# Designs tried in a protein design run: peptides against a protein of PDB entry 2N1D. Part 5

Target 1, 169 residues: chain A of PDB entry 2N1D
Amino acid sequence: EVKVKIPEELKPWLVDDWDLITRQKQLFYLPAKKNVDSILEDYANYKKSRGNTDNKEYAVNEVVAGIKEYFNVMLGTQLLYKFERPQYAEILADHPDAPMSQVYGAPHLLRLFVRIGAMLAYTPLDEKSLALLLNYLHDFLKYLAKNSATLFSASDYEVAPPEYHRKAV

## One batch from the design tools (peptide; aimed at target 1 E62 G66 K128 L133)

Design b1_p10_1_s2 (made by RFdiffusion4, then SolubleMPNN; from b1_p10_1, 5 letters changed)
Fold by OpenDDE base, seed 4:
Structure b1_p10_1_s2 (fold): chain B 169 residues (1-169), chain A 10 residues (1-10)
Amino acid sequence: as target 1 above (169 residues)
Amino acid sequence: KVLEVLKKLE
């Protein structure tokens, strides 16, 4: 398995996220006030402002595109708790052509990095490409940690209504 | 542990 290290400061959030959904029966408010597309765009702009080289900019754009693609592929099948399934179904019904990176936000994006390592293990990448990718993934995670106060908040969740409970459980 | 918590993902 390809190891993707989650920053220590973000690990407690993953637990809180799980607790909000699974224990407290809350749902992340959708569509997200700051969606995955926006987060990735901010990261790309941040990296470009810190160092302006064609190669580096190209690499950042490729990584952003890759993260977006993986997120959109994996969200529905790998990144949801059971309690979130009805909500996801509603999103698909109401917005069938919308990529999930335009609907979901930081908490679900963070979940991707818990699962992405296993996916990368099946991807035929040369050693140099894999190392570069991992470096950028860790760099992005550090960016999320740096901005965690604005990206991760329990106030973005809300108690699911009774009718939701009936169809979820 | 994070891994234990996230095993609930499906």
Scores: peptide ipSAE 0.060, ipTM 0.794, DockQ to the pose 0.024
OpenDDE base, seeds 1, 2, 3, 5: peptide ipSAE 0.054, 0.059, 0.056, 0.056; ipTM 0.784, 0.790, 0.786, 0.788

Design b1_p10_1_s3 (made by RFdiffusion4, then SolubleMPNN; from b1_p10_1, 5 letters changed)
Fold by OpenDDE base, seed 4:
Structure b1_p10_1_s3 (fold): chain B 169 residues (1-169), chain A 10 residues (1-10)
Amino acid sequence: as target 1 above (169 residues)
Amino acid sequence: KVLKVLEELE
């Protein structure tokens, strides 16, 4: 398995996120106030402002595109708790052509990095490419940690209404 | 642990 280290400062959030959804029966407000596309765009711009080289910019763009693609592929099958399934179904029904990176936000994006390592293990990447990818993934996670105060908040969740509980159980 | 908590992802 390819190891993707989650920053220690973000691990408590994953627990809080889990608790909000599975135990407190809350839902992340959708569409997200700040969606995955926006977060990735901010990261790319941040990296470009810190160092302007064609190769580095190209690499950042490729990583951003990759993260977006993986997120859009994995969200519905790997990144949801059971309680979130009805909400996801509603999103698909109302926005069938919208990529999930335009709907979901930071909490679900962070969940990706818990699962992405296993998927990368099946991806035929040369050693150099894999190392570069992992470096950027960790760099992005550090970026999320640095901006965690603005990206992760329990106030972005809402108590699910009674009618939702009935269809979720 | 994070992995244990997120084992409920499906």
Scores: peptide ipSAE 0.107, ipTM 0.810, DockQ to the pose 0.024
OpenDDE base, seeds 1, 2, 3, 5: peptide ipSAE 0.107, 0.103, 0.095, 0.096; ipTM 0.808, 0.808, 0.804, 0.806

Design b1_p10_1_s4 (made by RFdiffusion4, then SolubleMPNN; from b1_p10_1, 5 letters changed)
Fold by OpenDDE base, seed 5:
Structure b1_p10_1_s4 (fold): chain B 169 residues (1-169), chain A 10 residues (1-10)
Amino acid sequence: as target 1 above (169 residues)
Amino acid sequence: NVLKVLEELE
């Protein structure tokens, strides 16, 4: 099994995120002020600014592309709580051709890394490639942790309106 | 346990 370790400082946020949605019946404001695409772009630029080889730059771009792809594939099927389903349906109706990485933000992106390990376990990667990928994933998570104050905030959530509660089970 | 909490994802 491929295990992607979430930084300890981000684990409490996953719990808070869960609490905001499932217990407090709030929704992350969509479209996100800072979407997944923007976060990944910032990360890529951050890595490139740190002075890297051409190989590292290529690797970063590939990792970013991979994370984006996995997010867009998994968001609708694996990264939402039940309470968020009506919101997702509305997003799909309003933005049928937009990738979810342009709509959702950091909290949902972080949820990806809880599930991505299971997906990677079935990916035909050699040991070296997998290790390299995991290193970059962990590096990205460390980046999220470093910027957690700006990326993860309860103020980005809002109480769902009464009409939403009627649609949500 | 974060994984336990996030098992509610669907």
Scores: peptide ipSAE 0.126, ipTM 0.813, DockQ to the pose 0.024
OpenDDE base, seeds 1, 2, 3, 4: peptide ipSAE 0.111, 0.122, 0.113, 0.125; ipTM 0.811, 0.812, 0.809, 0.814

Design b1_p10_2 (made by RFdiffusion4)
Pose (drawn by RFdiffusion4):
Structure b1_p10_2 (pose): chain A 169 residues (1-169), chain P 10 residues (1-10)
Amino acid sequence: as target 1 above (169 residues)
Amino acid sequence: ELMEELTELL
């Protein structure tokens, strides 16, 4: 199976997010302003601002769109805990206009890369095509971890009260 | 070539 190193800079954050959901019994039931699509655009324009190009411009653009669609096909199914089901229906009902790639903010973005390595093990391309994919994915994760101090806000996780757990049972 | 393959993949 494909062995992909998830940025160890973000590993404490991954455990922190998991710790908040499971151990701390905290849930993310609010729309964040610092959202995945905004970070995707930020990274997409970042590569352009350092070196204005046509050939790499659409490359970064569509790869970002790839992450966007990859996130959309996994967010509610593969990137979600069973305890997040209540907040999912809640946020989806309260804010039916807002995309999930926006409301769940940056903490839910890292989950994509955790699962996508497993699913891409069942769809094995050659090392070269996969290398270019992992190249840009790792490049994004490098930038992601670089700005992660002002990027991730796990502090928005609030402890779910017993009345709220009634929606999980 | 690789960029084309990546575009197709996406």

Design b1_p10_2_s1 (made by RFdiffusion4, then SolubleMPNN; from b1_p10_2, 6 letters changed)
Fold by OpenDDE base, seed 4:
Structure b1_p10_2_s1 (fold): chain B 169 residues (1-169), chain A 10 residues (1-10)
Amino acid sequence: as target 1 above (169 residues)
Amino acid sequence: DLLKKLLEFL
């Protein structure tokens, strides 16, 4: 397994996110006020503004595209807690052609990095490519940590209505 | 299971 380290600053949020959903029976408000696409775009622009070379900028764009693709593929099957399944089903019904990166936000994006290491183990990347990818993934996670105050908030969750509870449990 | 993976990760 490829090890992807999540910044210590973000680990408590993963616990809070889990608690909000599974124990407090809350749901992240969808569509997200700041979706995954927007977060990735901001990151890319942030890296661009830091004076990267054209090659580095291209690499960032490729990493962003990769993260987006991984997220869109894995969200429905690997990044949801059981309590969130009815909400996801509703999203699919209402927005069948919308990428989930346009619907979900930072908390679910962060969950990707809990699992992405195992997925990368199945990708045929050479040592250099893997090292470069890991560097950018860690760099992106540091970016999330830097902006955690605006990206992660319990106020983005809400108590699920009684009718939701009946279908979820 | 995401919960299991999260617990293993933390």
Scores: peptide ipSAE 0.137, ipTM 0.824, DockQ to the pose 0.027
OpenDDE base, seeds 1, 2, 3, 5: peptide ipSAE 0.115, 0.104, 0.119, 0.125; ipTM 0.807, 0.802, 0.816, 0.819

Design b1_p10_2_s2 (made by RFdiffusion4, then SolubleMPNN; from b1_p10_2, 5 letters changed)
Fold by OpenDDE base, seed 3:
Structure b1_p10_2_s2 (fold): chain B 169 residues (1-169), chain A 10 residues (1-10)
Amino acid sequence: as target 1 above (169 residues)
Amino acid sequence: DLLEELRKFL
């Protein structure tokens, strides 16, 4: 198993996110005002503006592309609570050709890092490459923590309507 | 299960 450490600053948000969905029966407003694509783009631009030397084996753009790909693959099967399933089905019906990174936002992106470790354990990466990737993932998580005030807010959720509750059996 | 994995981090 590949261990991905979530910053302590973001752990309370994961609890709040779970509580909003599962206990308060709220839904994250979709499409997101700031989607995963834009968050990743901002991160890439942030890294570029700082002028830090890119690692020989990994470029920021490649890491961003990888995160996006994993998110789009895992969202529907790995990153949703049961209560969110009807919402996801509606999104697929209305936007069948849109990648989920253009629909969902920061809370669901953060959930990826709870699950991604198990997936990376089966990638054909050598020890050095895996270490570099993990460093980038942790760097990205630190970026999310630094910008958590603007990326994570309960105001982005809303109480599901009665009609939705009937579907969420 | 996402909830089960989340518990490991909390």
Scores: peptide ipSAE 0.162, ipTM 0.845, DockQ to the pose 0.028
OpenDDE base, seeds 1, 2, 4, 5: peptide ipSAE 0.072, 0.074, 0.072, 0.161; ipTM 0.763, 0.764, 0.764, 0.846

Design b1_p10_2_s3 (made by RFdiffusion4, then SolubleMPNN; from b1_p10_2, 5 letters changed)
Fold by OpenDDE base, seed 5:
Structure b1_p10_2_s3 (fold): chain B 169 residues (1-169), chain A 10 residues (1-10)
Amino acid sequence: as target 1 above (169 residues)
Amino acid sequence: DLLKELKEFL
């Protein structure tokens, strides 16, 4: 098993996110005001501004690309609660060719890291490469925690209208 | 199931 440790600061948000969706019947406002692509771009620029070597810059770009790819692959099938399915279907209909990293935001991105460890366990990476990847993933999570005040807010959710409830059985 | 995984993760 590959353990991806989520910062303690962000664990409560995962619970709040779950509560907002499943118990309070709210939806994250889409398209996100700050989408996953933008978050990853900000992270990459943040890392590059820290005086990294060319090799480190290359590694950051690869990690960002990897996170984006995993997110886009997993969002629809792995990162949504049942209540969010009708919203996702509407997004697909309205934006059929848009990657979900351009639609969804930080809360759904954070959900990726609940699942990513299990997926990495079956990825053909040697021990050294896996350790390096995990270091970058943890570094990114620390970045999310540091910027959590602007990335995670209950005000980005809204109560689903009655017509949504009728199709979200 | 995301909820199940979340509960196990937390």
Scores: peptide ipSAE 0.212, ipTM 0.868, DockQ to the pose 0.028
OpenDDE base, seeds 1, 2, 3, 4: peptide ipSAE 0.193, 0.104, 0.211, 0.106; ipTM 0.860, 0.797, 0.868, 0.797

Design b1_p10_2_s4 (made by RFdiffusion4, then SolubleMPNN; from b1_p10_2, 5 letters changed)
Fold by OpenDDE base, seed 3:
Structure b1_p10_2_s4 (fold): chain B 169 residues (1-169), chain A 10 residues (1-10)
Amino acid sequence: as target 1 above (169 residues)
Amino acid sequence: DLLEELKKFL
């Protein structure tokens, strides 16, 4: 197993996110005000503006593309709580051709990093490449932590309507 | 299960 460490600053949010969905029966408002594509774009621009031009095997753009791809593949099967399944089904029906990185936002993106370690364990990467990738993933998580005040908010959730509760049985 | 994996990080 490849271990991805979540910053301590973001762990309370993972708990709040879980509580909002599972215990309070709320849903993250979709489509997201700031979607995953936008967050990744901001990160890439942030890295470029810092002048951190390292000639390493992985470029920032490659890492961003990888995160986006993993998110789009894993969202529907790995990153949703049971209560969110009906919402996801409605999104697929209304937006059949849209990648989920254009629909979902920061909370679901953060959930990816709870799962991604197990997936990377089966990726054929040499030791050096894997270490470099992990460094970028941790760097991105640090970026999320730094911007957590604007990316994570309970106000982005809302109580699910009675009609939804009937579907979520 | 996402909740079970989350518990490992809490």
Scores: peptide ipSAE 0.207, ipTM 0.865, DockQ to the pose 0.028
OpenDDE base, seeds 1, 2, 4, 5: peptide ipSAE 0.194, 0.093, 0.089, 0.206; ipTM 0.859, 0.782, 0.778, 0.864

Design b1_p10_3 (made by RFdiffusion4)
Pose (drawn by RFdiffusion4):
Structure b1_p10_3 (pose): chain A 169 residues (1-169), chain P 10 residues (1-10)
Amino acid sequence: as target 1 above (169 residues)
Amino acid sequence: SVFEILEELE
């Protein structure tokens, strides 16, 4: 299977997010302003601002779109805990206009890279094509971890009350 | 699309 190092800078955050959902019994039931698509655009423009290019411009642009679609095909199914099912239906109903890549904010973005390495083990391309993919993915994760202090806000996770657990049972 | 761009870059 493909061995992909998930940024150890973000490992405490990964455990923190998991700790909040499972151990702390906290859920994320609110739309965040700092959302995945905005961070994707921020990174996409960042590569351009450092070096204005045509050839790399669409490269970063469509790779970012790839992360966007990759996230969309996994968000509600592969990147979600069973305890987040109530908040999923809640946010989806309350805000049927808003995309999930927006409402779940940056904490849910890191989950994509955790699961995508496993699914891409069942779809094994060569080392070179995979290397370019992991190159840009790791490059994004490098920037992601760099600005993570003002990027992730796990503090928005609030403890789910017993009345709310009624929707999980 | 992503894979096509990566092939062009390679």

Design b1_p10_3_s1 (made by RFdiffusion4, then SolubleMPNN; from b1_p10_3, 5 letters changed)
Fold by OpenDDE base, seed 4:
Order: C-alpha cells, then sequence, then structure tokens
Structure b1_p10_3_s1 (fold): chain B 169 residues (1-169), chain A 10 residues (1-10)
C-alpha cells in the first residue's frame, strides 16, 4: 500500500468532522463558501510565488489537476458518510453537470487523503513518478495544515432538519 | 490509527 501521511495537526479535525456528521447529525453547508477548486488554486498560486516556475510550475499544475480529478471521481462513492448521501443526491439532482470540486470544500477534500493511498496502490506508476506525486501530496497536506484555522471550522456545519433525518437513517 | 478507523467509516 502507498503511504500517505496525514499531518498530526489535521487528524483531530478528521475526528471532529466524523463526529459532526455521524453523531451530531449535522451537514456541511453546501455549496461550500470555499470550494475545492479555490483551495487548489490558492495552493498553486502559493507554490508559484515561492520560487522558480520552471518544472516546478508544471509539476504543481499537474498535481492540482490530479487532486481535482481524483476528488471529483471519488467524492460520491468513497468520501461521504452514510448520513451525507441524501444531501449528495440533492446536489446531483439540482446540479447534475457540476463537478463536486465546485460544490464541496476542505473537509471533504481532506477525506480524499484518507483513501488516496489505497487508490494509488492500484495505479501503475513508475517509481520516480510515484515518489514525485507523493512528495507533492504531502506538500499539499502541509499546506492544508498551515491554513487549517481558515479551512476547517465546525461553524461550516449545521444541524440537519427533521425531514432530513427521516430520510437519512 | 485514526485513519484506519476512518477508512472503515467512509
Amino acid sequence: as target 1 above (169 residues)
Amino acid sequence: KVLEVLEKLL
């Protein structure tokens, strides 16, 4: 299995996120105030501002594109708790052509990195490409940790209405 | 540890 290390700073958030959804029966407010697309854009701009844009810029763009693609593919089937599925269904019904990276935000993006290691294990990548990818994934996670105060907040969740409870459980 | 548990819950 491919090892993707989540920064220790973000692990408590994953637990809080799980608790908010599954135990407190709350939902992340959608569409997100800051969606995945914007987070990735900010990261790319951050990286470009830090140094030379030669092969680094190309690599960052490819990583951003990859993360976005993986997120959009995996969100509905891999990154949602059971309680969130009715909400997702509503999103699909109302916005069938919208990529989920434009709807969901940081908490769900972080969940991707819980799963992505296993996915990459089945993807045929040469050692050099895999190492480079992993380096950037870890770099991105460090970026999320650095900006965790603005990206992860329980105030972005709200108690689901009674009618939602009835159809969710 | 935490991730392993979360992987099962997602």
Scores: peptide ipSAE 0.158, ipTM 0.848, DockQ to the pose 0.026
OpenDDE base, seeds 1, 2, 3, 5: peptide ipSAE 0.027, 0.070, 0.032, 0.149; ipTM 0.687, 0.786, 0.708, 0.839

Design b1_p10_3_s2 (made by RFdiffusion4, then SolubleMPNN; from b1_p10_3, 5 letters changed)
Fold by OpenDDE base, seed 4:
Structure b1_p10_3_s2 (fold): chain B 169 residues (1-169), chain A 10 residues (1-10)
Amino acid sequence: as target 1 above (169 residues)
Amino acid sequence: KVLEILKKLL
């Protein structure tokens, strides 16, 4: 497995996220107040404001596009807890053509990086390419950690209504 | 599919 290091600041959030949904039977409010698209856009703008060269700017755009697409592919199949499945089904029914990066937010995006390392193990990347990718992924994770106070909050979750509990069983 | 997406990150 390729190691994608989650910043220590964000590890407790992964536990809280799991607890809110799995133990407390809450749901992340959808559509997200700040969706994945917005987070990635802010990151890209942040990187560009740091005086990046054209090449670095291009690279950031590619990373953003890649993370977005990867998130959109992985969200429904890999990133949801069982309790969240009915909510996802409702989202698909109501917004069949909307990419999930426009619906979900930071907590689900962070879950992607828990999984990506294992997926990279199956990807035939040369050493230089792998190192470059990992550097960008870690850089983005550092950005998430830097903005964790605004991106991760238990107040973005809500207790699922009784009717949801019935169909989630 | 997933592999192709990851390659786009490079």
Scores: peptide ipSAE 0.080, ipTM 0.783, DockQ to the pose 0.143
OpenDDE base, seeds 1, 2, 3, 5: peptide ipSAE 0.068, 0.073, 0.062, 0.068; ipTM 0.774, 0.780, 0.770, 0.774

Design b1_p10_3_s3 (made by RFdiffusion4, then SolubleMPNN; from b1_p10_3, 5 letters changed)
Fold by OpenDDE base, seed 4:
Structure b1_p10_3_s3 (fold): chain B 169 residues (1-169), chain A 10 residues (1-10)
Amino acid sequence: as target 1 above (169 residues)
Amino acid sequence: KVLKVLEELL
């Protein structure tokens, strides 16, 4: 299995996120105030502003595109707790052509990195490409950790209404 | 640790 290390600073958030959804029966407010697309854009701009734009810029763009693609593919099937599935169904019904990276935000993006390691294990990548990818994934996770105060907040969740509870469980 | 548990829950 490909090892993707989650920064220790973000692990408590993953637990809080899980608790908010599964135990407190809350939902992340959708569409997100700051969606995955914007987070990735901010990261790309951040990287470009810190150094030369040679192969680094190309690499960052490719990584951003990759993260976005993986997120959009995996969100509905891999990154949702059971309680969130009715909400997802509603999103699909109302916005069938919208990529989920434009709807969901940081908490769900972080969940991707819980799963992505296993997915990459089945992807045929040469050692150099894999190492480069992993380096950037870890770099991105460090970026999320650095900006965790603005990206992860329980205030972005709200108690699901009674009618939602009835159809969710 | 935590990730293993979360992997099972997602």
Scores: peptide ipSAE 0.157, ipTM 0.848, DockQ to the pose 0.026
OpenDDE base, seeds 1, 2, 3, 5: peptide ipSAE 0.147, 0.142, 0.143, 0.148; ipTM 0.839, 0.837, 0.836, 0.841

Design b1_p10_3_s4 (made by RFdiffusion4, then SolubleMPNN; from b1_p10_3, 6 letters changed)
Fold by OpenDDE base, seed 1:
Structure b1_p10_3_s4 (fold): chain B 169 residues (1-169), chain A 10 residues (1-10)
Amino acid sequence: as target 1 above (169 residues)
Amino acid sequence: KVLEVLKKLL
């Protein structure tokens, strides 16, 4: 299998995220104060500021665009816990034309990377493409870990109201 | 190239 290694700094957060939603019945505040688009933009700008060549900048932009597109496709079907589905339905109703990368934030983005490895295992890729992708994915994850104090916080969650509980699985 | 790879995962 293809393993996308999550930095050790972020693994506890995945557990906390799971616990906040599934056990404590909390919801991530939406729209996110810092959405996926913003996070990816900051990453791209960070890479540009490090003195990359034109080719490296191009590659970063492709990575950002790819992550964004993949997130937008996968969010509703693959990245949500059951408890979050009513919230997602409300978001779709309130923002029908907005990509989810403009609504959701770092916790849901991180969940995407938990799934990518399994998908890559069944996708025919040449070794060069796979190595390149893995390199950029790990680089981005390292960026998330570096900025984890500002990107991941339990204070971005709140207890769902009683009426929500009745709608949720 | 990376974008193309990611698109294949969709």
Scores: peptide ipSAE 0.041, ipTM 0.744, DockQ to the pose 0.271
OpenDDE base, seeds 2, 3, 4, 5: peptide ipSAE 0.039, 0.037, 0.039, 0.039; ipTM 0.731, 0.722, 0.731, 0.733

Design b1_p10_4 (made by RFdiffusion4)
Pose (drawn by RFdiffusion4):
Structure b1_p10_4 (pose): chain A 169 residues (1-169), chain P 10 residues (1-10)
Amino acid sequence: as target 1 above (169 residues)
Amino acid sequence: SVFEVLEELE
């Protein structure tokens, strides 16, 4: 199976997010302003601002769109805990206009790369095509971890009260 | 589309 090193800079954050959901019994039931699509656009424009190009412009642009669609096909199914089912229906009902790539903010973005390595093990392309994919994915994760101090806000996870657990049972 | 862009870059 494909071995992909998830950024060790973000591993503490991955465990932190997991720790908050499972151990701390905290849930993310609110729309974050610092959202995945905004970070995607930020990274997409970042590569352009350093070196204004046409050939790499659409490359970054569509790869970012690929992350967007990849995130959309996994977010509510593959990137979600069973304990987040109540908050999912809640946020989806309260804010039916807002995309999930926005309301769940940056903490849920890292989950994509954790699962996508497993699913891409069942769809094995050659090393070269996969290398270009992982190249840009790791490049994004490098930038992601670089600005992660002002990027991730796991502090918005609030402990789910017993009355709220009624929606999980 | 992503795979076509990656093929063009290769």

Design b1_p10_4_s1 (made by RFdiffusion4, then SolubleMPNN; from b1_p10_4, 4 letters changed; failed a check: a repeat of another design)
Amino acid sequence: KVLEVLEKLL

Design b1_p10_4_s2 (made by RFdiffusion4, then SolubleMPNN; from b1_p10_4, 6 letters changed)
Fold by OpenDDE base, seed 1:
Structure b1_p10_4_s2 (fold): chain B 169 residues (1-169), chain A 10 residues (1-10)
Amino acid sequence: as target 1 above (169 residues)
Amino acid sequence: KVLDVLNKLL
């Protein structure tokens, strides 16, 4: 099976994220203070600053672009808990032309990597391509783990108002 | 190449 390993440092956060929204009925503050676009840009710049060759830089840029596109496609249909759906609808109404990578942040981005492994399992990828992809994904996740203290915080969530509760499951 | 792989998943 294809497995995208989430760093141990980030696993507790996934639980906290789930708990904040599903059990405590909180919402991640949108638009994010640090959105997915910014996180990916920082990652790319981080890799660049470490002295990668031009070829390596190109590969990183492709990874960033791919993650961004994947996130934008998957967010609305695959990455949201039921409680978050009214919020998403409001975002679409207020910002119809904005990609979700400019609205959402690290917690939702991390959720993408929980789902991507299962999708890869049913995608016809040759061994070399799969290995390459996994290496880049794991490298990015390692970066998220390194910066977890600044990227993941319960203070970025807030209790949804009563009127929201009436809209949400 | 990585982008192509990701695009295949969409």
Scores: peptide ipSAE 0.030, ipTM 0.668, DockQ to the pose 0.275
OpenDDE base, seeds 2, 3, 4, 5: peptide ipSAE 0.022, 0.023, 0.022, 0.022; ipTM 0.629, 0.654, 0.641, 0.658

Design b1_p10_4_s3 (made by RFdiffusion4, then SolubleMPNN; from b1_p10_4, 5 letters changed)
Fold by OpenDDE base, seed 5:
Structure b1_p10_4_s3 (fold): chain B 169 residues (1-169), chain A 10 residues (1-10)
Amino acid sequence: as target 1 above (169 residues)
Amino acid sequence: KLLKVLEELL
C-alpha cells in the first residue's frame, strides 16, 4: 500500500465533513463557489510564483492534471457518501458533460486523498516516479492545510430539504 | 488509523 499522509490539521475536517453529511443530513452546496479546477489552478500558480526550474513547472502541471483526472474518475464511485447520491444524480442530469472538478470543491477533493494511496499502489510507476509524485501530493496537501480556513467551512453546507430526505433513503 | 476508518465510511 502506498501511504499518502494527510496533514494532522486536515484530519479533523474529514471527520466534520462526514458528520455534516451522514449524521446532520446536510449537503455541500453545489456547484461549489470554488471548484476543484480553481483550487488546482491556484496551487499551480502558487508553485510557479515561488521560483521554479522548467522541469519543476512541468512537474507541477502534470501533478495538477493527474489530481484532476483522478478526482473526475473517482468522485462518483469512490468519494460520495450514500446520502449524497441523489445530489450527484441531479448534477449529472443538469450537467451531463461537465467534469465533476468543475462542480465539486475542496471537501470532496480532500476525500480523494483518503483513497488515492490504495489506487496508486496498482499503478505501474517506478520507485523514483512514485516518490516524486508522493512529494507533490504531500506538498499539495500542505497547501490545502495552509488555506484550510478558506477552503473548508461548515457554512458551505446546508440542511437538505424534506423532499431530498424522502429520496435519500 | 483514522484514515482507515474514513476509508470504510466513504
Scores: peptide ipSAE 0.121, ipTM 0.815, DockQ to the pose 0.026
OpenDDE base, seeds 1, 2, 3, 4: peptide ipSAE 0.034, 0.034, 0.031, 0.034; ipTM 0.714, 0.724, 0.687, 0.714

Design b1_p10_4_s4 (made by RFdiffusion4, then SolubleMPNN; from b1_p10_4, 5 letters changed)
Fold by OpenDDE base, seed 4:
Structure b1_p10_4_s4 (fold): chain B 169 residues (1-169), chain A 10 residues (1-10)
Amino acid sequence: as target 1 above (169 residues)
Amino acid sequence: KVLEVLNKLL
């Protein structure tokens, strides 16, 4: 299996995120105050501001586009805990054409990188290509870790209302 | 998706 290394700084957050949702029965507030699109845009701008070549800038844009696409495809089927599914259904009903990268935020984006390694294992990538992609993904994860204080907060979650509990598993 | 990104990067 392809191993995508999550920065040690972010691993505790994954545990907190899991606990907030599954044990404390809270929901991440949607739409996110800072959605995946904006996070990726900030990352791209950050990389561009570092004096990269045009080729490097192009590469960053492509990586961002790829992450966004993967997130939008995988969010509903791979990145949600069972307790979050009614919330997701409501989002789809209210905004059927909205990409999830415009709705969800950093916690769910981070969950993508927990799953993406397994998905990459099924892709016919040669060793060189895989290494290159992993380098970009790890670079982005390092960016998330650097900005973790502003991107990950329990205050972005709230206790689900009683009516939600009744329709949740 | 990711493959498309890689193909553009390589």
Scores: peptide ipSAE 0.025, ipTM 0.661, DockQ to the pose 0.315
OpenDDE base, seeds 1, 2, 3, 5: peptide ipSAE 0.024, 0.023, 0.023, 0.022; ipTM 0.645, 0.638, 0.645, 0.642

